Peptides against a protein of PDB entry 3KDP. Designs and how they scored, part 193

Target 1, 230 residues: chain A of PDB entry 3KDP
Amino acid sequence: PFLIFIIANIPLPLGTVTILCIDLGTDMVPAISLAYEQAESDIMKRQPRNPKTDKLVNEQLISMAYGQIGMIQALGGFFTYFVILAENGFLPIHLLGLRVNWDDRWINDVEDSYGQQWTYEQRKIVEFTCHTPFFVTIVVVQWADLVICKTRRNSVFQQGMKNKILIFGLFEETALAAFLSYCPGMGVALRMYPLKPTWWFCAFPYSLLIFVYDEVRKLIIRRRPGGWVE

## One batch from the design tools (peptide; made by RFdiffusion4, then SolubleMPNN)

Design b2_p26_3_s4 (from b2_p26_3, 20 letters changed)
Fold by OpenDDE base, seed 3:
Structure b2_p26_3_s4 (fold): chain B 230 residues (1-230), chain A 26 residues (1-26)
Amino acid sequence: as target 1 above (230 residues)
Amino acid sequence: EELENLEKGLSYYLEALKKGLEILNE
């Protein structure tokens, strides 16, 4: 998200502090929980033939898979961002290059796509209105990500949800999202304004997409062991 | 006032986490 902010010169879709909350608050506990997940029986029985080469290849494949999931997360967040701004009169094409004028406190007549002028305060409210839904979208997508990362080959239905620490991780990230979204004063502290409950559901298609994608991937791996998808 | 509300919210969050941990230990 931050890279697109810089490259496209659009208004900031997600605050830096909020990004830190994702990294430290949302991702840390789930990552620890995955360390305690039961290993797949097939992986534990298979010794690497060449530890150096096999480790490198495996790390690259895992990095690519998680990178792809991260891109889907970002797409979900940006979708929400563009919808909110469009509903407030700023079409996506109009946002390109707007950052310089958007962030200037002395410009109080920034025009939207329909010719309406926006003061600095008004457009900052709209910007901060995007932060919370973007964050929540990431969290909802991370539900699917955390669940699918339990195994490399087995489906969620085969492996099950036996790791209590993983369940706690899902609870923790959801509780954190609710806290940051609805706690009074968050608009001042983290520039996150409260969101309508309906925005939680906007992320579900992306969560489902990741889930389906991974299940299909795992199905292919099971049917074609040793393939490039593994 | 905003800080006080934030502190209260944080306390509630921490209590919820504590309860979650207690459930995990049962």
Scores: peptide ipSAE 0.103, ipTM 0.710, DockQ to the pose 0.423
Fold by OpenDDE base, seed 5:
Structure b2_p26_3_s4 (fold): chain B 230 residues (1-230), chain A 26 residues (1-26)
Amino acid sequence: as target 1 above (230 residues)
Amino acid sequence: EELENLEKGLSYYLEALKKGLEILNE
């Protein structure tokens, strides 16, 4: 997200506080839950054919999979960001290169896509309005991420939701998201403005996409053991 | 007033987390 902010020169989609909330708040319990998750029985029972080569390949494949999931997650966040800005009169094309003028507090006549002029304060309100939905989008997408990370080869439907720590992690991150989104004073304290409930649903397609993607990936792995898709 | 609300919110959140952890240790 930050790279796109720099490259495209768009208004800041995700604030530092939000990043900290993700890293320290949302990801901590899930990470612990995954550490306590028992290794998938099928993975542990397989003797490595070649311990040196197979381990390296598996690490690369896991890294690639997480990288792809992270990309989908970022896309979901940006989608929400662009939708909110579009609803406020700023179409995605208009945002390209707008950052310089957007962040200039002395420019109070930045025009949106419809010719409406926005003061610095108004622009910052809109920017901060995007932070909370972006965060919530990440949380909603992480629901799928956490669920799919329970297994490497088996479907979620096969292993089920037996890990209590993982379940708690899902509730914790959701509770944190709700707290940051709706607690009074968050706009001033953390620049996290209240979120319309409808924005929670904006991320659902991406969460579903990740889930489907991973299930398909796992299905391919099961059908073609030793393939490049691992 | 906003700080007070934030403190209250944090308190509730922490309490919820604590209760959740207690349930997990059961």
Scores: peptide ipSAE 0.035, ipTM 0.639, DockQ to the pose 0.372
Fold by OpenDDE base, seed 4:
Structure b2_p26_3_s4 (fold): chain B 230 residues (1-230), chain A 26 residues (1-26)
Amino acid sequence: as target 1 above (230 residues)
Amino acid sequence: EELENLEKGLSYYLEALKKGLEILNE
């Protein structure tokens, strides 16, 4: 998100504090929960691989897969960001290069895509209104991500949801997201203004996309063992 | 100023996180 902010010079889609919330808050408990996940049924039946060579290759492949998932997560967040700004009169194309004027507190007549002028305070309200939905979008997408990370080869349907700690982590993440989204004072403290409940659903297509992506990937791995996607 | 705000925000987040975890652990 921050890289896109710099490259495209768009209004800040996600605050630094919110990024820290994702990295340090929402991901930790679920990640720890994965350490307690039951082994895949097929993994335990496989012969040991060369621990030196196969570990390196596997780590590289895992890193690529997580990179792709991370890109999908980011796309989900940006989708929500663009929708909110569009609803407030700022079309995506108009946001390109707008940051300089957007962040200038001395400019109080920044025009949206429809010629409406926005004061600095009004712009910041809209900006901070985007932070919470972006965060929630990431959380919703992480639901799918956490579920798919349980296994390397087996589908979610085959492995199941046996890890109670993971389930708890999902609830924790969701509850925290709700707390940060609706607790009074979060707008001042974290620049996360209250979220309309309808925005929780904006991420669902991307969650589904991640789920489908992973299931397809795993299906390919099962059909073509030793493939580059493994 | 931005750094101070970040620090303040982080503090509030950590507190909120702690509270959230406490609630869920009950």
Scores: peptide ipSAE 0.017, ipTM 0.455, DockQ to the pose 0.064
Fold by OpenDDE base, seed 2:
Structure b2_p26_3_s4 (fold): chain B 230 residues (1-230), chain A 26 residues (1-26)
Amino acid sequence: as target 1 above (230 residues)
Amino acid sequence: EELENLEKGLSYYLEALKKGLEILNE
């Protein structure tokens, strides 16, 4: 998110403190929960055919999985960000290069995509209004990501939700999201303004898409073991 | 006032986490 902010010169989609909350708060408990997840029976029972190549493949698969999950989460957050800004009159194309004028407190006539002028205070309200939904979107997408990452090959329906730590992680993450979204003072402390309940649902299509995609992927892997889809 | 509310909210959140961890350890 920060790299895209710098490269595209768009208004800041997510504050630095909020990023830290993701890295240290929302990702920590889920990551621990996955560490305590029972190994998939098929993975642990299979002796490595070639210890050197199989280790490399596993490390690559783990790295790719974390990288892909992070990218999908970011895409979900940016989707919500662009939806909110578009609703307020700023189309995505118009946001490119706008940061310089957006962050300048002396410019009070920044025009949106429809020619409406925005004061600095108004722009910052919209920006900080985006921070909370962006964060919540990541959390909602993480629900699906955690569930799909529980197993490498087996369906969620086959493995079940027996890991109490994972369940706790989901609730903790949700509780943190609710706290940051609705606790008084968050707008001043973290630049996260209160979230309308409707924005919680903005990420649900993405979560569903990820879930369906992963189930299809796992189905293909089960039918064609050793395929390129892994 | 906002800081007081933030402190109360944080305290409540931490308490909830603590209780959750206790339940998890049972």
Scores: peptide ipSAE 0.068, ipTM 0.670, DockQ to the pose 0.358

Design b2_p26_4_s1 (from b2_p26_4, 18 letters changed)
Fold by OpenDDE base, seed 1:
Structure b2_p26_4_s1 (fold): chain B 230 residues (1-230), chain A 26 residues (1-26)
Amino acid sequence: as target 1 above (230 residues)
Amino acid sequence: SEENKEIAEKALEIIKEAREKRKELL
Protein backbone atom coordinates (compact mmCIF):
# COMPACT_ATOMS: atom_id res chain seq x y z
CA PRO B 1 0.00 0.00 0.00
CA PHE B 2 2.62 2.58 1.02
CA LEU B 3 4.50 2.13 -2.25
CA ILE B 4 1.36 2.98 -4.25
CA PHE B 5 0.99 6.23 -2.30
CA ILE B 6 4.59 7.15 -3.11
CA ILE B 7 4.23 6.21 -6.80
CA ALA B 8 0.81 7.84 -7.29
CA ASN B 9 1.72 10.81 -5.06
CA ILE B 10 -1.69 10.71 -3.36
CA PRO B 11 -2.53 11.75 0.23
CA LEU B 12 -1.50 9.09 2.76
CA PRO B 13 -4.48 7.19 4.21
CA LEU B 14 -2.36 5.73 7.03
CA GLY B 15 0.13 7.25 9.43
CA THR B 16 3.51 5.61 10.03
CA VAL B 17 2.51 4.61 13.57
CA THR B 18 -0.70 3.03 12.30
CA ILE B 19 1.28 1.08 9.70
CA LEU B 20 3.58 -0.15 12.47
CA CYS B 21 0.55 -1.19 14.52
CA ILE B 22 -0.71 -3.21 11.54
CA ASP B 23 2.68 -4.79 10.89
CA LEU B 24 3.45 -5.63 14.52
CA GLY B 25 -0.05 -6.25 15.87
CA THR B 26 -2.24 -7.52 13.06
CA ASP B 27 0.32 -9.49 11.04
CA MET B 28 1.75 -11.30 14.07
CA VAL B 29 -1.36 -13.38 14.79
CA PRO B 30 -1.72 -14.62 11.19
CA ALA B 31 1.98 -15.49 11.17
CA ILE B 32 1.70 -17.43 14.45
CA SER B 33 -1.47 -19.14 13.24
CA LEU B 34 0.30 -20.16 10.04
CA ALA B 35 3.36 -21.38 11.94
CA TYR B 36 1.18 -23.59 14.15
CA GLU B 37 -0.73 -24.93 11.15
CA GLN B 38 2.48 -25.58 9.27
CA ALA B 39 3.85 -27.47 12.26
CA GLU B 40 0.58 -29.44 12.54
CA SER B 41 0.55 -30.11 8.80
CA ASP B 42 4.21 -31.18 8.87
CA ILE B 43 3.35 -33.76 11.55
CA MET B 44 0.56 -35.07 9.29
CA LYS B 45 2.56 -34.92 6.04
CA ARG B 46 3.91 -38.17 4.79
CA GLN B 47 7.56 -37.67 3.96
CA PRO B 48 7.48 -35.86 0.62
CA ARG B 49 8.58 -38.21 -2.14
CA ASN B 50 11.08 -35.57 -3.17
CA PRO B 51 11.61 -33.21 -0.21
CA LYS B 52 13.48 -30.57 -2.23
CA THR B 53 11.05 -30.20 -5.15
CA ASP B 54 7.87 -30.65 -3.12
CA LYS B 55 9.02 -28.07 -0.56
CA LEU B 56 9.96 -25.58 -3.29
CA VAL B 57 6.60 -26.02 -5.05
CA ASN B 58 4.73 -25.60 -1.78
CA GLU B 59 6.73 -22.48 -0.88
CA GLN B 60 6.03 -20.98 -4.31
CA LEU B 61 2.31 -21.74 -4.00
CA ILE B 62 2.14 -20.23 -0.53
CA SER B 63 4.08 -17.17 -1.70
CA MET B 64 1.77 -16.67 -4.69
CA ALA B 65 -1.34 -17.12 -2.54
CA TYR B 66 -0.09 -14.59 0.02
CA GLY B 67 0.89 -12.17 -2.72
CA GLN B 68 -2.59 -12.40 -4.28
CA ILE B 69 -4.35 -12.09 -0.92
CA GLY B 70 -2.18 -9.10 -0.02
CA MET B 71 -3.11 -7.43 -3.31
CA ILE B 72 -6.84 -7.95 -2.66
CA GLN B 73 -6.36 -6.60 0.86
CA ALA B 74 -4.62 -3.50 -0.47
CA LEU B 75 -7.37 -3.01 -3.07
CA GLY B 76 -9.97 -3.14 -0.29
CA GLY B 77 -8.16 -0.46 1.70
CA PHE B 78 -7.74 1.74 -1.37
CA PHE B 79 -11.40 1.34 -2.29
CA THR B 80 -12.47 2.51 1.16
CA TYR B 81 -10.01 5.41 0.93
CA PHE B 82 -11.29 6.50 -2.50
CA VAL B 83 -14.95 6.21 -1.43
CA ILE B 84 -14.38 8.46 1.59
CA LEU B 85 -12.44 11.03 -0.41
CA ALA B 86 -15.01 10.96 -3.22
CA GLU B 87 -17.80 11.58 -0.69
CA ASN B 88 -15.82 14.63 0.43
CA GLY B 89 -15.38 15.99 -3.10
CA PHE B 90 -12.04 14.43 -4.09
CA LEU B 91 -12.42 12.05 -7.02
CA PRO B 92 -9.65 9.44 -7.50
CA ILE B 93 -8.31 11.09 -10.67
CA HIS B 94 -7.99 14.43 -8.88
CA LEU B 95 -5.94 12.84 -6.08
CA LEU B 96 -3.13 11.86 -8.48
CA GLY B 97 -0.19 14.16 -7.80
CA LEU B 98 -2.12 16.12 -5.15
CA ARG B 99 -0.01 15.00 -2.17
CA VAL B 100 2.59 17.76 -2.47
CA ASN B 101 -0.05 20.48 -2.24
CA TRP B 102 -2.11 18.44 0.24
CA ASP B 103 0.71 18.19 2.77
CA ASP B 104 1.79 21.85 2.39
CA ARG B 105 0.63 23.83 5.43
CA TRP B 106 0.95 27.12 3.57
CA ILE B 107 -1.48 26.15 0.81
CA ASN B 108 -5.02 26.77 2.09
CA ASP B 109 -6.75 26.86 -1.29
CA VAL B 110 -6.40 23.28 -2.56
CA GLU B 111 -9.38 22.68 -4.81
CA ASP B 112 -11.46 19.53 -4.84
CA SER B 113 -13.01 18.00 -7.96
CA TYR B 114 -15.89 20.51 -7.71
CA GLY B 115 -13.77 23.66 -7.35
CA GLN B 116 -14.22 23.93 -3.57
CA GLN B 117 -11.17 25.25 -1.73
CA TRP B 118 -9.92 23.26 1.26
CA THR B 119 -7.77 24.66 4.04
CA TYR B 120 -4.87 22.63 5.40
CA GLU B 121 -6.82 21.85 8.58
CA GLN B 122 -9.87 20.69 6.62
CA ARG B 123 -7.72 18.48 4.35
CA LYS B 124 -5.98 16.88 7.32
CA ILE B 125 -9.32 16.15 8.97
CA VAL B 126 -10.49 14.41 5.78
CA GLU B 127 -7.18 12.51 5.60
CA PHE B 128 -7.46 11.40 9.23
CA THR B 129 -11.05 10.36 8.58
CA CYS B 130 -9.61 7.87 6.07
CA HIS B 131 -7.06 6.33 8.48
CA THR B 132 -9.51 4.44 10.69
CA PRO B 133 -11.68 3.02 7.86
CA PHE B 134 -8.57 1.95 5.96
CA PHE B 135 -7.19 0.18 9.03
CA VAL B 136 -10.54 -1.45 9.80
CA THR B 137 -10.82 -2.59 6.17
CA ILE B 138 -7.40 -4.24 6.46
CA VAL B 139 -8.44 -6.02 9.68
CA VAL B 140 -11.77 -7.23 8.26
CA VAL B 141 -10.03 -8.53 5.13
CA GLN B 142 -7.43 -10.25 7.33
CA TRP B 143 -10.26 -12.16 9.03
CA ALA B 144 -10.83 -13.84 5.70
CA ASP B 145 -7.10 -14.48 5.35
CA LEU B 146 -6.93 -16.14 8.76
CA VAL B 147 -9.83 -18.42 7.91
CA ILE B 148 -8.33 -19.24 4.50
CA CYS B 149 -4.88 -19.95 5.94
CA LYS B 150 -6.38 -22.54 8.27
CA THR B 151 -8.07 -24.32 5.40
CA ARG B 152 -5.16 -25.19 3.10
CA ARG B 153 -6.88 -28.05 1.28
CA ASN B 154 -10.27 -28.36 2.93
CA SER B 155 -13.16 -26.01 2.34
CA VAL B 156 -13.98 -23.59 5.17
CA PHE B 157 -17.26 -25.49 5.37
CA GLN B 158 -15.44 -28.75 6.19
CA GLN B 159 -13.19 -27.56 9.03
CA GLY B 160 -15.52 -24.94 10.48
CA MET B 161 -14.52 -22.16 12.88
CA LYS B 162 -13.80 -24.60 15.74
CA ASN B 163 -10.11 -23.81 15.90
CA LYS B 164 -9.40 -21.89 19.12
CA ILE B 165 -6.35 -20.19 17.59
CA LEU B 166 -8.51 -18.81 14.76
CA ILE B 167 -11.11 -17.48 17.19
CA PHE B 168 -8.34 -15.94 19.29
CA GLY B 169 -6.76 -14.30 16.22
CA LEU B 170 -10.10 -12.86 15.10
CA PHE B 171 -10.74 -11.57 18.62
CA GLU B 172 -7.28 -10.00 18.94
CA GLU B 173 -7.50 -8.23 15.56
CA THR B 174 -11.02 -6.99 16.34
CA ALA B 175 -9.94 -5.83 19.80
CA LEU B 176 -6.93 -4.02 18.31
CA ALA B 177 -9.15 -2.36 15.69
CA ALA B 178 -11.62 -1.28 18.38
CA PHE B 179 -8.81 -0.03 20.64
CA LEU B 180 -7.12 2.02 17.92
CA SER B 181 -10.46 3.34 16.62
CA TYR B 182 -12.24 4.20 19.89
CA CYS B 183 -9.71 4.44 22.73
CA PRO B 184 -9.38 7.96 24.15
CA GLY B 185 -6.31 9.78 22.85
CA MET B 186 -5.90 7.56 19.76
CA GLY B 187 -7.49 10.23 17.59
CA VAL B 188 -4.73 12.62 18.63
CA ALA B 189 -1.88 10.13 18.99
CA LEU B 190 -2.49 8.08 15.83
CA ARG B 191 -4.58 10.63 13.90
CA MET B 192 -7.37 8.07 13.66
CA TYR B 193 -10.83 9.51 14.05
CA PRO B 194 -13.67 7.34 15.38
CA LEU B 195 -15.36 5.23 12.74
CA LYS B 196 -19.06 5.18 12.02
CA PRO B 197 -20.34 1.59 12.25
CA THR B 198 -21.48 1.79 8.61
CA TRP B 199 -17.86 1.93 7.40
CA TRP B 200 -17.17 -1.56 8.76
CA PHE B 201 -19.44 -2.88 6.03
CA CYS B 202 -17.28 -1.40 3.25
CA ALA B 203 -14.74 -4.17 3.85
CA PHE B 204 -17.22 -7.07 3.68
CA PRO B 205 -17.39 -7.27 -0.14
CA TYR B 206 -13.61 -7.72 -0.23
CA SER B 207 -13.65 -10.32 2.53
CA LEU B 208 -16.31 -12.15 0.54
CA LEU B 209 -14.21 -11.80 -2.61
CA ILE B 210 -11.23 -13.39 -0.83
CA PHE B 211 -13.40 -16.27 0.41
CA VAL B 212 -14.84 -16.83 -3.06
CA TYR B 213 -11.40 -16.57 -4.63
CA ASP B 214 -9.91 -19.10 -2.22
CA GLU B 215 -12.81 -21.55 -2.55
CA VAL B 216 -12.60 -21.30 -6.35
CA ARG B 217 -8.82 -21.77 -6.20
CA LYS B 218 -9.19 -24.83 -3.97
CA LEU B 219 -11.91 -26.18 -6.25
CA ILE B 220 -9.65 -25.77 -9.29
CA ILE B 221 -6.73 -27.43 -7.46
CA ARG B 222 -8.98 -30.34 -6.49
CA ARG B 223 -10.27 -30.73 -10.05
CA ARG B 224 -6.91 -30.19 -11.77
CA PRO B 225 -4.10 -31.39 -9.53
CA GLY B 226 -0.85 -30.03 -10.96
CA GLY B 227 -2.50 -27.16 -12.86
CA TRP B 228 -1.17 -23.60 -13.18
CA VAL B 229 -3.34 -22.45 -10.23
CA GLU B 230 -1.42 -24.65 -7.83
CA SER A 1 -14.72 8.34 24.80
CA GLU A 2 -15.80 11.93 25.33
CA GLU A 3 -12.61 13.32 23.81
CA ASN A 4 -12.96 11.03 20.81
CA LYS A 5 -16.59 12.06 20.48
CA GLU A 6 -15.64 15.74 20.47
CA ILE A 7 -12.96 15.13 17.84
CA ALA A 8 -15.41 13.13 15.75
CA GLU A 9 -18.11 15.78 16.08
CA LYS A 10 -15.69 18.53 15.06
CA ALA A 11 -14.55 16.45 12.11
CA LEU A 12 -18.14 15.78 11.06
CA GLU A 13 -19.00 19.46 11.37
CA ILE A 14 -16.11 20.47 9.13
CA ILE A 15 -17.06 17.78 6.61
CA LYS A 16 -20.69 18.92 6.74
CA GLU A 17 -19.73 22.54 6.15
CA ALA A 18 -17.55 21.48 3.26
CA ARG A 19 -20.42 19.47 1.78
CA GLU A 20 -22.80 22.40 2.14
CA LYS A 21 -20.35 24.73 0.40
CA ARG A 22 -19.99 22.16 -2.36
CA LYS A 23 -23.76 22.09 -2.85
CA GLU A 24 -23.70 25.85 -3.31
CA LEU A 25 -21.09 25.44 -6.05
CA LEU A 26 -23.03 22.64 -7.76
Scores: peptide ipSAE 0.049, ipTM 0.687, DockQ to the pose 0.020
Fold by OpenDDE base, seed 5:
Structure b2_p26_4_s1 (fold): chain B 230 residues (1-230), chain A 26 residues (1-26)
Amino acid sequence: as target 1 above (230 residues)
Amino acid sequence: SEENKEIAEKALEIIKEAREKRKELL
């Protein structure tokens, strides 16, 4: 996602610290969960599959799945970002190339899509207003990712939510999101302003999309074992 | 928290003012 901001020259929706919190806080538990499930699956599959080829294939499948899910997460975050900016007068098309002027402290007359001039302070407030919803969107989408990761081949409905690691991951991500969104000083320290509860629900369609995508993927894999989607 | 409330209120005020000015331009 950060590369898209550089390429598009749009205002940054996330601070570096927030990105670090995602990478270290939210992505670690899924990665651990996957590592454990891989180890358990490898232990349980006693049949003499060639362990070298199966491991490589599984690593590629995991990497592709995570790459795709990460792209959907990024899209969800970007959507939330664009909605907030559009609600404040900055349409997505107008944001293209605006970053240079947006980040310039000496320019206090940056026009929005409606010809309204915005001071540097006003622009930064709007930018910071995007940080928390973007982060929360990522976390809510990661809930779906965690649920998906728990099931390699079986539907989530077949395995149930009995994995303690998954439940812990969901709790950790949610707690981190709540902490960063509502803890005193986060608006100053992380430039994350308090979020209205309604924004948590705005991410749910993307979580559902990821869930549907993965269930469809798993369905295809189950119907065509050894196909191009594996 | 009171601090978060103050920050949020200030941010909302600025956003509100900006939205009002935008309505005049529409």
Scores: peptide ipSAE 0.104, ipTM 0.677, DockQ to the pose 0.020
Fold by OpenDDE base, seed 3:
Structure b2_p26_4_s1 (fold): chain B 230 residues (1-230), chain A 26 residues (1-26)
Amino acid sequence: as target 1 above (230 residues)
Amino acid sequence: SEENKEIAEKALEIIKEAREKRKELL
């Protein structure tokens, strides 16, 4: 997300502090949950024939899977961002290179895609209106990630949501999202304005996409053990 | 909170005004 902001010179889709809250808050509990489940699953599996190589391969596969999921999360966040800005008159093409003028307090006549002039205050309100739904989109997509990462080969429907750590992680992420989105003072502290409930639903298609993608991946792995998709 | 509601209402008002002005420009 932040790399696209730098490369495209678009208005900031998510505050730096909020990005840090995602990286530290939302990724840590999933990582602990996965480490615990791996330890539990490895106790039940035959000892790895070569602990060093098998651990390294597993760490690389996990890192690649998380990297891919992170890209889908970013795409979901940016989709929400572009939809909100487009609804406010700023088409995605018009946002390219606009950051310099957007962030200038002395420019009060920045035009949207329809020729409407926006004051600095109005632009910042629109920008901060994007921060909350971007964050919420990431969290909703992470719900799917947490559920998916629970199993390497088994369907989520087969193993169920019996892991208390996973349920706790989902609760923590949801509570954090609700706190940052709706708690008094968060609009000033984190530049996250309150979100309409309808915007929570904008992330669900991406969450579903990740879920379907992983179930298909797992289905392929089950049908072709030892394939490159493993 | 009342503060968050006020911020949200102000944001919604700006969005509504922008949408109305855009309808006039189309």
Scores: peptide ipSAE 0.086, ipTM 0.708, DockQ to the pose 0.020
Fold by OpenDDE base, seed 4:
Parts: C-alpha cells; structure tokens; sequence
Structure b2_p26_4_s1 (fold): chain B 230 residues (1-230), chain A 26 residues (1-26)
C-alpha cells in the first residue's frame, strides 16, 4: 500500500507509526496463530504422501493466499481513504499528483474537485481524518483474514470459532484499534482523529469479499483435490 | 478523552464549514 502512495503521489492516509503498529501488532497474532496451526496440523497430518513436494506446494499456496488477501486488504484501505476524501471534495482522479502541493505549507489555495480552496491546515485535518478509518478498515479486514486462516480446507461454518487463539487475536486487534483511535494524545501523536462509528461499516464489504474469496477457494480445493489450487 | 473529543469536534466543525462552502459553490 505505501508504494501506491509514492507512485501515485497522493496524500498519505496513514502515519508511519500507525503502519508500524499494523505491521507489528496485527500481523504478529496471525503469524503466531498460523505457527500454532502448523504445529497442530503437523501433529494431525498423517505423513504427507511426498513431504518435500506437499510442503512446498502448501507453503506456496499459503503464501499466494496471504498475498492475495493482503492485496484485498490494501484495496479496502484505499477504498475507505478515497471515500473519505471524496466526501470532503477530493475525487480520486484529482488526488493523483496532488501530494506535492498538499504537503506544501505555503500553498493555501489547493483546489478540490469542486473548485473549493483548502488551506494547509484544513488539508491536514482532512488527511488526519483519513488515518483512523484507514487503520480501522485494515483491522476489520484482518478479522476476516484471521477467521479464514483458521480453516485450510473446511468451511468456517463447519469448524466454528472454537480456537481461543483466534478469539484472542480478534480481541487484541480490536483493542489495539480502540487504543490508537480513542486513547488520549493519539490524535496528536499519531495524527489519528477519533473515528465516526459509520466508518467501521466501510470495511465490511471487503471483509465479506475476503470471506467469499476464501470459501470459493476452499470449494475449488474440495472439488478438485490435487488441482493447481492445492 | 476530552482532548480527543475537542480535536474531533474542531475537525468536524472545519469539515462542516468546508462542506457548507462547497454547497454554496455548487
């Protein structure tokens, strides 16, 4: 996601510290959960028919699935960012290349898509209003990822949320999101303004998309055992 | 926190003013 901001030269939707909090805080619990599942699966797996090929294929599939989920997650964040900026008068097309003028403190007449001039202070307020919703969108999408990661072959509906580690991960991510969004001083320190409850719902379509994607993937795997998706 | 509420309210006011000005331009 950060590369898109550099390439497109659009205003930054997240501070560097918030990105680090996402990478370190939200990715660590899924990684631990995955490590425990691998350990449990290695205990439960009958000897892989071909340990080298089946392990390599499984690692490649997991990597590909996580890569695809990560792309959907990034798209969800960007969607939320573009929706917020569009609601404030900046259409996505107008944001392309705008960062140079956006970040220039001496330019107080940056026009939006409707010809309204924005001062530097006003622009920074709008930018900072994007940080929290973008972060929350990532967290809400990660909820779906965590639920999906728990089941390699079975539907989420078949295995249920019996794993305490999953529940703990969801709680930790939610607690981190709440802390960063609502803790005193975070608005100044992290440039994350308090989130309107409505923005939590902006991520749900992408969470649903991830669920649908994973269920379709699992359905394909179940219908074609030994196919290219395995 | 009260501080975060104040920041949020100020941000909302600025956004509201900007939206009202935009409505006048439309």
Amino acid sequence: as target 1 above (230 residues)
Amino acid sequence: SEENKEIAEKALEIIKEAREKRKELL
Scores: peptide ipSAE 0.094, ipTM 0.712, DockQ to the pose 0.020

Design b2_p26_4_s2 (from b2_p26_4, 20 letters changed)
Fold by OpenDDE base, seed 4:
Structure b2_p26_4_s2 (fold): chain B 230 residues (1-230), chain A 26 residues (1-26)
Amino acid sequence: as target 1 above (230 residues)
Amino acid sequence: SKELEEIAKKAKEIIEEARKKREELL
């Protein structure tokens, strides 16, 4: 998100502190889950045919899968951001290069895609209105990721421990989202305004996309055991 | 909570005003 902000020079979709909260809060649970899955896999692995290559391949595949899920997650966040700005008169194409004028306090006549002039205060309110939905979109997409991880065909016993970690992750992410969105002072401190319930649904198509992606991935793995996707 | 509610209310009012102005331009 921040890289696209710099490259495209668009209004900031998410606050830096919120990004840090995502990176530290939401990525930690998947990382712990992976560490446990690796530890359990190392305990349960029958002698890997080639321990070094199979471990490297599995780590690469897991990393690629999480990288791809992360990209889908980012796309979901940006979609929500662009929808909000479009609903407020700023089409995505119009946002390209707009950051300089957007952040200039002395420019009070920034035009939207419809010729409406926006004051600095109005622009900042719209910008900050994007932060919470962007964050919530990320959290909702991560819920889908966590649920997908639950459906991995590991033994019923492995599913039990993974389920507890996943449930804990869901609660942690949800609690963090609630804290950042609704805690007193967060609107001022983190520039995260309260979220309308309708924005929670903007993430659902991307959650579905992640589900479809994971099912397709699983299907490919099942059809080509020993393929590059393993 | 009260401060956030007031900020949210103000934000909603400004956005709604901007929306109305935009609709008038369309």
Scores: peptide ipSAE 0.022, ipTM 0.527, DockQ to the pose 0.020
Fold by OpenDDE base, seed 5:
Structure b2_p26_4_s2 (fold): chain B 230 residues (1-230), chain A 26 residues (1-26)
Amino acid sequence: as target 1 above (230 residues)
Amino acid sequence: SKELEEIAKKAKEIIEEARKKREELL
């Protein structure tokens, strides 16, 4: 995600601290869950598999799956970002290349897509208004990620939600999102302004997309063991 | 809570002012 901001030269939708919170708080639990499931599956499989090759293949599969999910997650965050900015008069096309002027404290007449001039303070408020919804979008999308990570081959519907790690992960992510969104001082400290409750719901389509994507992926894997989708 | 409310209020005011200006330009 950060690379896209650099390449597109758009205003930053998320602060570095928030990114760290995602990496440490939200991505860690899925990784642990997958590692645990891997260990459990390896223990349960009695057949003499070559442990070196199987481990490498599994690591590659996990990496690919996370990469794909991460991409969808990023798209969801960016969508939320662009919607908020568009609602505030900045259409996506207009944001391209705008970062230099956007971040310049001495420029107080940056024009939006409608010719309205924005002061530095006004622009930063709009930018910071994007941070919380972006983060929350990421968290809500990660709910689906956590759910799908519970199963390698089986549908989530087959294994159910009876996983303490999954429940803990969902709680941790949600608690972190709530804390960062609504704790006093977060607007100043983390540049995360209060979130309207509606933004929590805006992320659900992306969570559903990830869920559907993973179920389809798993279905393909079950039907074609050893295919390229592994 | 007070700080959050103040930030939220200020943000809302700025956004609303911006919205109004956009509506005038359309």
Scores: peptide ipSAE 0.031, ipTM 0.615, DockQ to the pose 0.020
Fold by OpenDDE base, seed 3:
Structure b2_p26_4_s2 (fold): chain B 230 residues (1-230), chain A 26 residues (1-26)
Amino acid sequence: as target 1 above (230 residues)
Amino acid sequence: SKELEEIAKKAKEIIEEARKKREELL
């Protein structure tokens, strides 16, 4: 999400602190899962055939998988961001390159896609209105990922602890999202304004899309074992 | 709590005003 912000020069979709929270959360769950997998491997007395190579490959595979999930989550967040801005008169095409004028306090006549002028204060309110829904969308997409992981049961019989860690991580992220969204003072401190309940549901179609995509992927894998889709 | 509610209220008012202006332009 931050890369798209830099490349497109659009108004900031998510606060830097919230981005850091996502990055830390996304990195922590894999790190903990790897630590438990090592502990389980030690308990199972399986001599690692090549502990350095197998560990490195597994870390890379996990990192890539979480990286892909993170990109999908970012796309969901950006979808919500563009919907909110479009509802406020800023079409996605109009947002391209608008950041310079958007962030300028001295420009109080920034026009939206319909010719309405927006003051700096009004623009910042709209920007900050996007932060909370963006974060919530990411959390809701992570719920879908949890469901997807849970449906992989046939491969996950040995990953009982990983599932608990994942559930715990998602619970922490959800609790953090609720805290940042609804706790008094967080709107001022973190520039995350309170979210209308309707925006929680904005992510559900996207989560459903991810679920359908993964089920289709699983069906393809089941029909063609050993295909490139694995 | 009150400040957040006021900010939320202002945000809603701005969004609703923007919506009304858009509807008037449409």
Scores: peptide ipSAE 0.022, ipTM 0.576, DockQ to the pose 0.020
Fold by OpenDDE base, seed 1:
Structure b2_p26_4_s2 (fold): chain B 230 residues (1-230), chain A 26 residues (1-26)
Amino acid sequence: as target 1 above (230 residues)
Amino acid sequence: SKELEEIAKKAKEIIEEARKKREELL
């Protein structure tokens, strides 16, 4: 997702420290959950008839699934970012190439899509207002990812949420999101302003999309073993 | 906590002022 910000030259919705917290905090639990599920799946798998080809196919499937989920996650974050900036007068098309002027402390007359001039301080407040919603969006989308990752072949409805590792991961990510968003000093240290509860709901459509996508993918795989969706 | 509340308040004020100015321009 950060590559898009660099390529499009738009204002960054996340600070470096917040990015680090995502990479170290939120991505660790999914990775551990996946490692445990893979180990459990490998224990349950009969010796693959051809260990080399079956392992390669499984690695490609996993890589493609994670790439797709990561793309949907990025889209969710970007959507939240664009909604917040649009609500503050910056339409998505106006943000293209704006980063250079946005980050320049000496430019205090950056215009929004409506001709309003924004000081550096005002722009940074709006930018920092995006950090927490973007982070929360990532966490909420990762909830869906964790649930999906736990059910490689079975529907979420078949396995349920009974796995303690999944529940622990959901609590850990939620606790981290709450800590970074609402803990005193984190707003100053991480430039993450507190969120209105309504912003938590902005991610739900994307979480639902990931669930639907994964269920459809699994359904296609079950109906057409060896198809292009595998 | 007080510092965070002050920053959050200032942020809300700036956003609200920006909203008002935008509404005046529309």
Scores: peptide ipSAE 0.022, ipTM 0.567, DockQ to the pose 0.020

